# Peptides against a protein of PDB entry 8OXM: the designs that were tried, part 29

Target 1, 371 residues: chain A of PDB entry 8OXM
Amino acid sequence: FKAEFRLAGGVNLPKIIDCVGSDGKERRQLVKGRDDLRQDAVMQQVFQMCNTLLQRNTETRKRKLTICTYKVVPLSQRSGVLEWCTGTVPIGEFLVNNEDGAHKRYRPNDFSAFQCQKKMMEVQKKSFEEKYEVFMDVCQNFQPVFRYFCMEKFLDPAIWFEKRLAYTRSVATSSIVGYILGLGDRHVQNILINEQSAELVHIDLGVAFEQGKILPTPETVPFRLTRDIVDGMGITGVEGVFRRCCEKTMEVMRNSQETLLTIVEVLLYDPLFDWTMNPLKALYLQQRPEDETELHPTLNADDQECKRNLSDIDQSFNKVAERVLMRLQEKLKGVEEGTVLSVGGQVNLLIQQAIDPKNLSRLFPGWKAWV

## One batch from the design tools (peptide; made by RFdiffusion4, then SolubleMPNN)

Design b1_p10_1_s1 (from b1_p10_1, 6 letters changed)
Fold by OpenDDE base, seed 2:
Structure b1_p10_1_s1 (fold): chain B 371 residues (1-371), chain A 10 residues (1-10)
Amino acid sequence: as target 1 above (371 residues)
Amino acid sequence: IDEVLAGGLL
């Protein structure tokens, strides 16, 4: 390793290190402390298997449908090394960075990202009706700009068109695979875009198997399909390429039911893989910006008092795992809200749920559903 | 890695 490191931004201050491999190649790596990368590593393996299924099918292979993956090496329950996603930027950094964000550059008279966040935080504890009204006001005064990503990065019209298609395909594939796996916490910092390929890289995979639904503010959308995400697809939005790529991805997932169930079953019962939502993780994910100052959890929780009957914990865990497997089986059968849907019907329902401003207005303000 | 881990917010 080189003796020098750089800090990546963020609360956990991950360290960017450069290493020279035994092959003489320099590789940039991200070292995370105070973070359990085992879930990320497991989810990356599941994504690789989904990619294998997508490459076996002629229709998904022709469309180059893939979920982007990166290398993860967990070192402990609180540390690991990630492959640095070179040439990627968080969609949030491009869209809503302070002074240089695309919203500020292209829509200087719209609400600032801070004004939008403030308005939605003020109504966080209010009724769903009040949240919806304020969300609609925010959306009216914060217009989408993500179309400009491909326009800035790809000046040649033919390249621009192909990259916009690559983006649309990447959103479709990751949305459907993410939905099947119940991937949550899809805020604008957990989704990277590759500046060369226009493909998405999903990071921080710590909310999976619909555990986002048991957060203090439940997740109400199957995946991120917000106005900026749609704007990046161009004039057709969710219609045409996106919808067809979702349908073809869903078709492959449904036709691979036995394989996907077997894989997820092994993972859910792996004693080394904690995928369950705990209260501390839930608090961390939905912290108020005002609470950032003081919660160093010096949880020297004395290990003594949580002799909760190991039997009751194990029975509760098994019942959660069984419900996750049952819900995964339902998704793979096209069972939504007790009704069996066709691939097209299921994909349509998921798109409608993901774009519904009533669902979006109910999300935690930190998710930034107006972006 | 151990020096990078030990020298930081671990």
Scores: peptide ipSAE 0.000, ipTM 0.422, DockQ to the pose 0.039
Fold by OpenDDE base, seed 4:
Structure b1_p10_1_s1 (fold): chain B 371 residues (1-371), chain A 10 residues (1-10)
Amino acid sequence: as target 1 above (371 residues)
Amino acid sequence: IDEVLAGGLL
């Protein structure tokens, strides 16, 4: 390891370190403390399996449908090392989190990202109707700009076209596999885009198996398919390439039902893997930026060994695991809301749910559903 | 790694 480190931004202040391997190659790594990387590591293994299934199918292989993966090495229950995704940028950084974000550059007369967030936070405790009206006002005055990512990065028209297709395929594959695994909505900082490939890398996989539905503000979308995510696909949006890649991915997932169920079952019952949503994690995921200043880290994780009878914990855990497996089986059968759908019908329903401004307006404002 | 982790607790 080099003696120098850099801080990555964020609450847990992850450290970027450079390591020289025995092969003489320098490798950048991210060291996280106070974070359980076991879930990330497990989800990367599931993504690798999904990639293997996608490579076996001729139609998905021809389309190069893959989820981008990174290496994770958990070191403890609260620490680990990740591969640094070199040459990636968070979509949220490119769009809104930089002083020179694409929304500010291309739409200087639109609402600022802060104005949008403020408006949506003001209605957070209001009716769904009031949330929808304010969300529509925000959307009208905050127009999508993510099309400009590929235009800025890829000046050659043939390269630009190929990279926009790579992006669209990456969104489709990650959306469908993310839905099957119950990743739900993904905050724009947790979606990286590769500046060379235009493929997405999903990071911080701390919400899986539909645990986003049990948050204080439950998620209402099967995956992130917001206006900027769609704008990056170009003029066809969700139609054509995206839809076809979703359908081909869903076909492979449904045809691999037994394999996927077996893998997820092993993971859900692994005593070393806590995938359940705890109240503290739920609060943290939906904390306000203003609340970051007052939570001193004085919650020793040790005090929640409340002696619940081991039997009652195990029975409650098993019932949640069984419910997750049952819902996974339903998804892989195309069962949505008690109805069996075709692949095209299921994919269509999921796309409609993900782009519905009524569903988007109900999301936690911190997740920025207008971006 | 332990030094990097320890120096992240300050």
Scores: peptide ipSAE 0.000, ipTM 0.403, DockQ to the pose 0.041
Fold by OpenDDE base, seed 3:
Structure b1_p10_1_s1 (fold): chain B 371 residues (1-371), chain A 10 residues (1-10)
Amino acid sequence: as target 1 above (371 residues)
Amino acid sequence: IDEVLAGGLL
């Protein structure tokens, strides 16, 4: 290890350390404290399995469909080491950074990211109709700019085209795999983009198995397919390459149902893997900037000695695990809202749900559905 | 690692 460390920023102040391997190569590592990396480690193993299934299929292998993974080593319930994703940036940092964000650079006359957030926070407790109207006003005055990511990074037209294609494939693969696993909390800081490959890296996998639907403001979209995400695909948007890559990913997932069910069943019943949404975790994920001042650090996780009978907790857990497995089986059969869909029909429904302004307007303002 | 972790718990 080098004697120096850097801070990565953010609330938990993760430490970046440089390690020299036995091969003489420098490797950056991220050391997180006060964060449970066990769920990230488990979800990375599931993503590696999904990648193995995608590489076995000739059509998905030819398309290079993969979900980007990183190494996670949990050290305790509150600490671990991650592989530092060198050459990645949060999509939120590129798009909506206060100083040099792409929206400010390319659309200086649009609403600021702060104005958009403020408008959506003002209607957070209002009707769905009022949220929709304000969301449409925000969207009209905050136009997508993510096409400029590939244009800035890749000046050669042939490289630019291949990188835009790699991006579109990465969004498709991660969207379908994320939907099958019920991955939530896909805000703009939890999605990194690789500046060399244009592929996405999904981080902070702490909301899985549709637990985003039980948040105080429930998640209403299957994955992030917001206007900037679509703009990065170029002129075809969700049509052509994206749709075909979603369909081919979904086909492989559906044809691998027994393997996926067996893996998820083992994980859901692992006593070392707490995937259930805790009320404190739900409050933390949807905390208001105004509420940061009053949460004294004294809620030790030890004071949940609400002695609910161990038997009632175990029966409640088992019933939630069974419901998650049933819903996973439905998704892998193409059962949506009690109807059996073809792969194309299921993918079409998911795309429509993800781009619907009515669903997007209902999300927590911190998710930034207008970006 | 233990020193890096210990100096993050303070």
Scores: peptide ipSAE 0.000, ipTM 0.411, DockQ to the pose 0.037
Fold by OpenDDE base, seed 5:
Structure b1_p10_1_s1 (fold): chain B 371 residues (1-371), chain A 10 residues (1-10)
Amino acid sequence: as target 1 above (371 residues)
Amino acid sequence: IDEVLAGGLL
């Protein structure tokens, strides 16, 4: 290891360290403290399995459908080492950086990211109708610009077209696999884009198995398919390449039902893997400041484990695990709202749910559903 | 740490 470290920012002040491997290569790593990386490690293993399934199928292999994975080494319940995703940027950093964000550069007369946030925070406790009206006003005055990512990074027209296609495929693959696994907390800082491949890297996997639906402000979308995410696909938007890649990914997941259920069952009943949403984690996720710069005092979880009888905890856990497995099985059968759908019907429903401004307007303002 | 980091996981 090098003797020097850098701070990555953020509430937990993660340390970026450089190490030299036995191969003489420098590798950058992120050391997180006060964070449970076991869920990230488990979800990366599931993503790697999904990638194996996608590579076995001829149609998904031809389309190069894959989820970008990164290495996670949990060291304790509150510390670990992450691979630093070199050559990636948070989509939020590119889009809504206060100094030089793409919205400010390309749409200088639109609302600022701060104005949009403020408007949505002011209606956070109001009716769904009032949230929808303000969300539509924000969207009208904050037009998508993510098309410019590929235009800035890829000056050659043939490369630009290939990279926009790679982006669209990456969004499709991660959206469908993320939906199957019930991945939540897909805010603009938890999604990185690779500046060379245009592929997405999903980070902070601490909300899975639809636990985003039990947050104080429940998640109302199956995945992030906001206006900027769609704008990055170009003029066809959610039609053509994106829809076909979603359908082909969903087909592979549904045809791999037994394998996916077996893996998730082993993970849900692993006594070392706590995937359940606790009330303190739920509060913390929806009280995070937008600016990684504020030192929040770590709530000392005083170890007032109310001695709930071990039997009542275990019975409650098992009922939640069973419910998660049942819902996973329904998704893999194409059961939505009690109806069995075709792959195309299920993918269409998920796209419509993800782009519905009524669903988007109900999200926690820190999710930035207008971006 | 050196074995886990050297072991091709990074």
Scores: peptide ipSAE 0.000, ipTM 0.398, DockQ to the pose 0.024

Design b1_p10_1_s2 (from b1_p10_1, 4 letters changed)
Fold by OpenDDE base, seed 4:
Structure b1_p10_1_s2 (fold): chain B 371 residues (1-371), chain A 10 residues (1-10)
Amino acid sequence: as target 1 above (371 residues)
Amino acid sequence: VDPVLAGGLS
């Protein structure tokens, strides 16, 4: 290891370290403390399995449909080492950085990211109608700019075209697999884009199996397909390449039902894998930055032994696991709202749900559904 | 902001 480290910022102050391998190659790593990386490690294994299924199918292999993965090594229940996603940037950093974000650079007369957030925070406790009206005002005055990512990074037109297709395929694959696994909407800082490949890397996988639906502000979309996400695909948006890649990914997932169910069942019943939403975790995920000062919830699992009888906890857990498995089986059968859909019908429903301004306006304002 | 920390807190 090099003697120097950098801080990555944020509350948990993770350490960026550089190490030289026995092969003489330098590798950057992120050391997290006060964080349980076991869920991330498990979800990376599930993504690797999904990638294996996608590589076996000729149609998905020809399209190079993959989810980008990174190495996670849990060291304890509150620490681990991650592979540094070298040459990636958060989409939120590119889009809405206060100094030089793409919205400020390309749309200087639009609302600022702060103005948009403020407007949506003011209506957070209001009716769905009031949220929708303010969301539409925000959307009108905050126009998408993510098309400029590929234009800035790839000056050669042939490379630019190839990278825009790589981006579109990456969004499609991650959206469908993310839906199957119940990852839901993703915070703009938890989606990285690779500056060389234009592929997405999803990080911090602490919400899975539709646990986003039990947050204080429930998720209302199957995956993130906001206006900037769509703008990065170029003029065809969700049509053509994106839709076809979603359909081909969904086809492989549905045809792999037994394998997916068996793996998820093993994970849901693993006593080392706590995937359930804790109330403290739910509050943390939707806390305001201004409220960070007083509650240091040390996620001390202080044994507040609420001596709920171990039997009642186990029965409650098993009933949640069974419901997750049933819902996963429904998704893999194409059962939506009690109706069996074709692959194309299911993918169409999911796209419509994900882009619906009524669904987007109901999301937690911290997740910036207008971006 | 480090993306790995932004897990829902912004």
Scores: peptide ipSAE 0.007, ipTM 0.493, DockQ to the pose 0.191
Fold by OpenDDE base, seed 2:
Structure b1_p10_1_s2 (fold): chain B 371 residues (1-371), chain A 10 residues (1-10)
Amino acid sequence: as target 1 above (371 residues)
Amino acid sequence: VDPVLAGGLS
């Protein structure tokens, strides 16, 4: 290792280290402390399997439908090493950085990111009607700008068009696979964009199997398809390329039902893989100061493991695992709200749910549903 | 100091 490290931003202050391999190549790595990377490592393996299924199918292979993956090496229950996603930026950093974010640069007369957040925080404990009204006011005064990402990074028109297409495909693939796996916590800092490929990299995979629905503020969308995410696709938005790539991804997932169920079953019953939502994790996800800049002192979680009877824990766990597998099987059969849908019908429902301002207005403010 | 963070940077 090099003797020097840098701090990454954020509450946990991950350490950026540079390692020289036995091959003489420098490799940047992110060392996380006080974080369980086992779930990230497991989800990366599932994404690699999904990529293998997508590469075997001729229609998804021709479209280059893939989820970007990174290497994760868990070292303990509270530490690990991640591959540094070189040449990526959080979509939140590009869009809503307080100094030079794209909203401030391209829409200087709109509400600031801070004003939007403050307005939504003020109504967090209010009715769904009041949340919806304030969300619509925020959306009127905070117009999407993510189209400018590809315009800034790719000056050649042919490259620009290719990269916008790569972005749209990446959003489609990750949205459908993320939905099948019940991936949550898709806030703007948990989604990176590659500045060279325009592909998305999903990080912090600690909310899976619809565990976002049991948060104090439940998740109400199947994936992130907010106004900026759509704006990055260009003038066709969710229609055409995005929809077709969602449908082709969903076709491959549904046709791979047995393989997906078998792998997820093994993972859900792995005693080393804690995928369940616990109260401390739920509090941590929705009490995070939305400003990653504030060094809040980490409360020492004293290990008061209340010894609940092992038998009642195991029976409760098994019932949750069975319910997750049943819901995964329903999704892979196209069962939504008790109705069997075609691939096109299911994808259409998911798109409508993801873009519905009533669903978006109900999300935790830290998810930044107006972005 | 987490012993994993102390031992892995040596």
Scores: peptide ipSAE 0.000, ipTM 0.392, DockQ to the pose 0.033
Fold by OpenDDE base, seed 3:
Structure b1_p10_1_s2 (fold): chain B 371 residues (1-371), chain A 10 residues (1-10)
Amino acid sequence: as target 1 above (371 residues)
Amino acid sequence: VDPVLAGGLS
């Protein structure tokens, strides 16, 4: 290892370290502390399995449908090492950075990202109707700009077209697999884009198996398909390439039902894998900037050793695991709202749910559904 | 003390 480290920004101050391999190549790594990387490691293994299934199918292989993965090595319950996603940027940094974000550069007369956030925070405790009206006002005065990502990074028209296609395929593959696994917390900082491939890298996989639905503000969309995500696909939006790639991904997932169920069953019953949402994690994920001042760190995790009888905890856990597995089986059968759908019908429903401004307006303001 | 956090990646 090099003797020097850098801090990545953020509350947990992750350490960026450079390792020189026996091959003489430098490899950057991210050391996280105060974070449980076991869930990230498990989800990366599931994504690798999904990629194996997608590579075996001729139609998905020809389309190069894959989820970008990174290496995770958990070291303890609260520490680990991540592969550094070299040449990636959070989509939030590109879109809504306060200094040089694409919205500020391309739409200087629109609302600022701060004004949008403030307007949506003011209505957070209001009716769904009031949230919808303010969300529509925000959307009208904050127009999508993510088309400019590929235009800035890829000046050659043939390369630009190829990379926009790679982006659209990456969004489709990750959206469908993320939906099947019930991946939540898809805010603009938890989605990276590769500046060379235009593919998405999903990070912070700590909300899975639809646990986003039990947050204080429930998640109302199956995946992130916001206006900027759609704008990055170009003039066809969710039609054509995106829809076809979603359908082909869903077809492979449904045809691999037994394999996916067996893997997820093993993971759900692994005593070392805590995938359940706890109240402290739920509060942390939806913490208000105003509430940071009063949470003295004195909630020792030790004081919730209210000895609920181990038997009642285990029975409650098993019933939650069974419900998650049953819902996964329904998704893989195409059962939505008690109706069996075709692959095209299921994909269409999911796209409509993900782009519905009524669903988007109900999300936690920190998710930035207008971006 | 987590030995990794303590700089024990020697």
Scores: peptide ipSAE 0.000, ipTM 0.394, DockQ to the pose 0.030
Fold by OpenDDE base, seed 5:
Structure b1_p10_1_s2 (fold): chain B 371 residues (1-371), chain A 10 residues (1-10)
Amino acid sequence: as target 1 above (371 residues)
Amino acid sequence: VDPVLAGGLS
């Protein structure tokens, strides 16, 4: 390894390290501490299986529909090594960086990312109506700019068109696969974009199986399809290529129901894989940046009352796992809100739910639903 | 402290 490391930003201060392989090639890696990467590793295996299913189908293979994957090596229950996604940037870094973010560069008269966040934090404890009104004001004064990503990176018009198409396909594939798996916490730092391929890489997979719905502020969208995400697709937005790629992805997932259920069942009952949302993790994911100072873990929680009988814990776990499997089976049958939908009907419902400003306005402000 | 994270990458 090189003797020097860099810190990645964020609370857990992950270490970026460079390793020279036996092949003489330098490989960057991310070492995460204080985080359980077993969920990331498991979700990457499920994504690889989904990719295998998508490559077997002629229509999804012709469209090059794939979810981007990376290597995860869990080292302990609280540490591991990630493949560094070389040549990727967080979409949040490109869009809303305080110095050189695309919103600041292309829309200097719009609200700053900080002003938008502040406005939404002020209404966080308010009614859904007040949240919606402030969200609409923020959206009017913070116009999407993600179209400029492909325009900046790809100067040749033919390459630009190909890369915008690759982006749109990547969003569609990851949105549908993410929905099927109930992937949450899709904030702007948990989605990377590849600067060469324009494909998305989803990171930090610690909220899955719809566990985002049991957060203190529940997740109200099936995937991230915010205004900037849509703007990156160009003039057709969610219509045409995106919709057709979602439908073809959903068709493959629904036709692979037995395989997907069997894999997820094995994972949900693996005693080495804790996918359940605990209260501490839920608080951590929705902490205010200002509250970082005072949570000294006074581990003076008296050990006494948590003698819930091991049997009651196991019964509660099994009942949650069964509900997750039932909901996964419903999704793969096209059952939404007690109604069986066609692939086109299900995809349409999911798109409408994901772009609904009423759903977006209810999200935790840290998710940045206006971006 | 997890010894893998505490060890200097020499």
Scores: peptide ipSAE 0.000, ipTM 0.401, DockQ to the pose 0.034

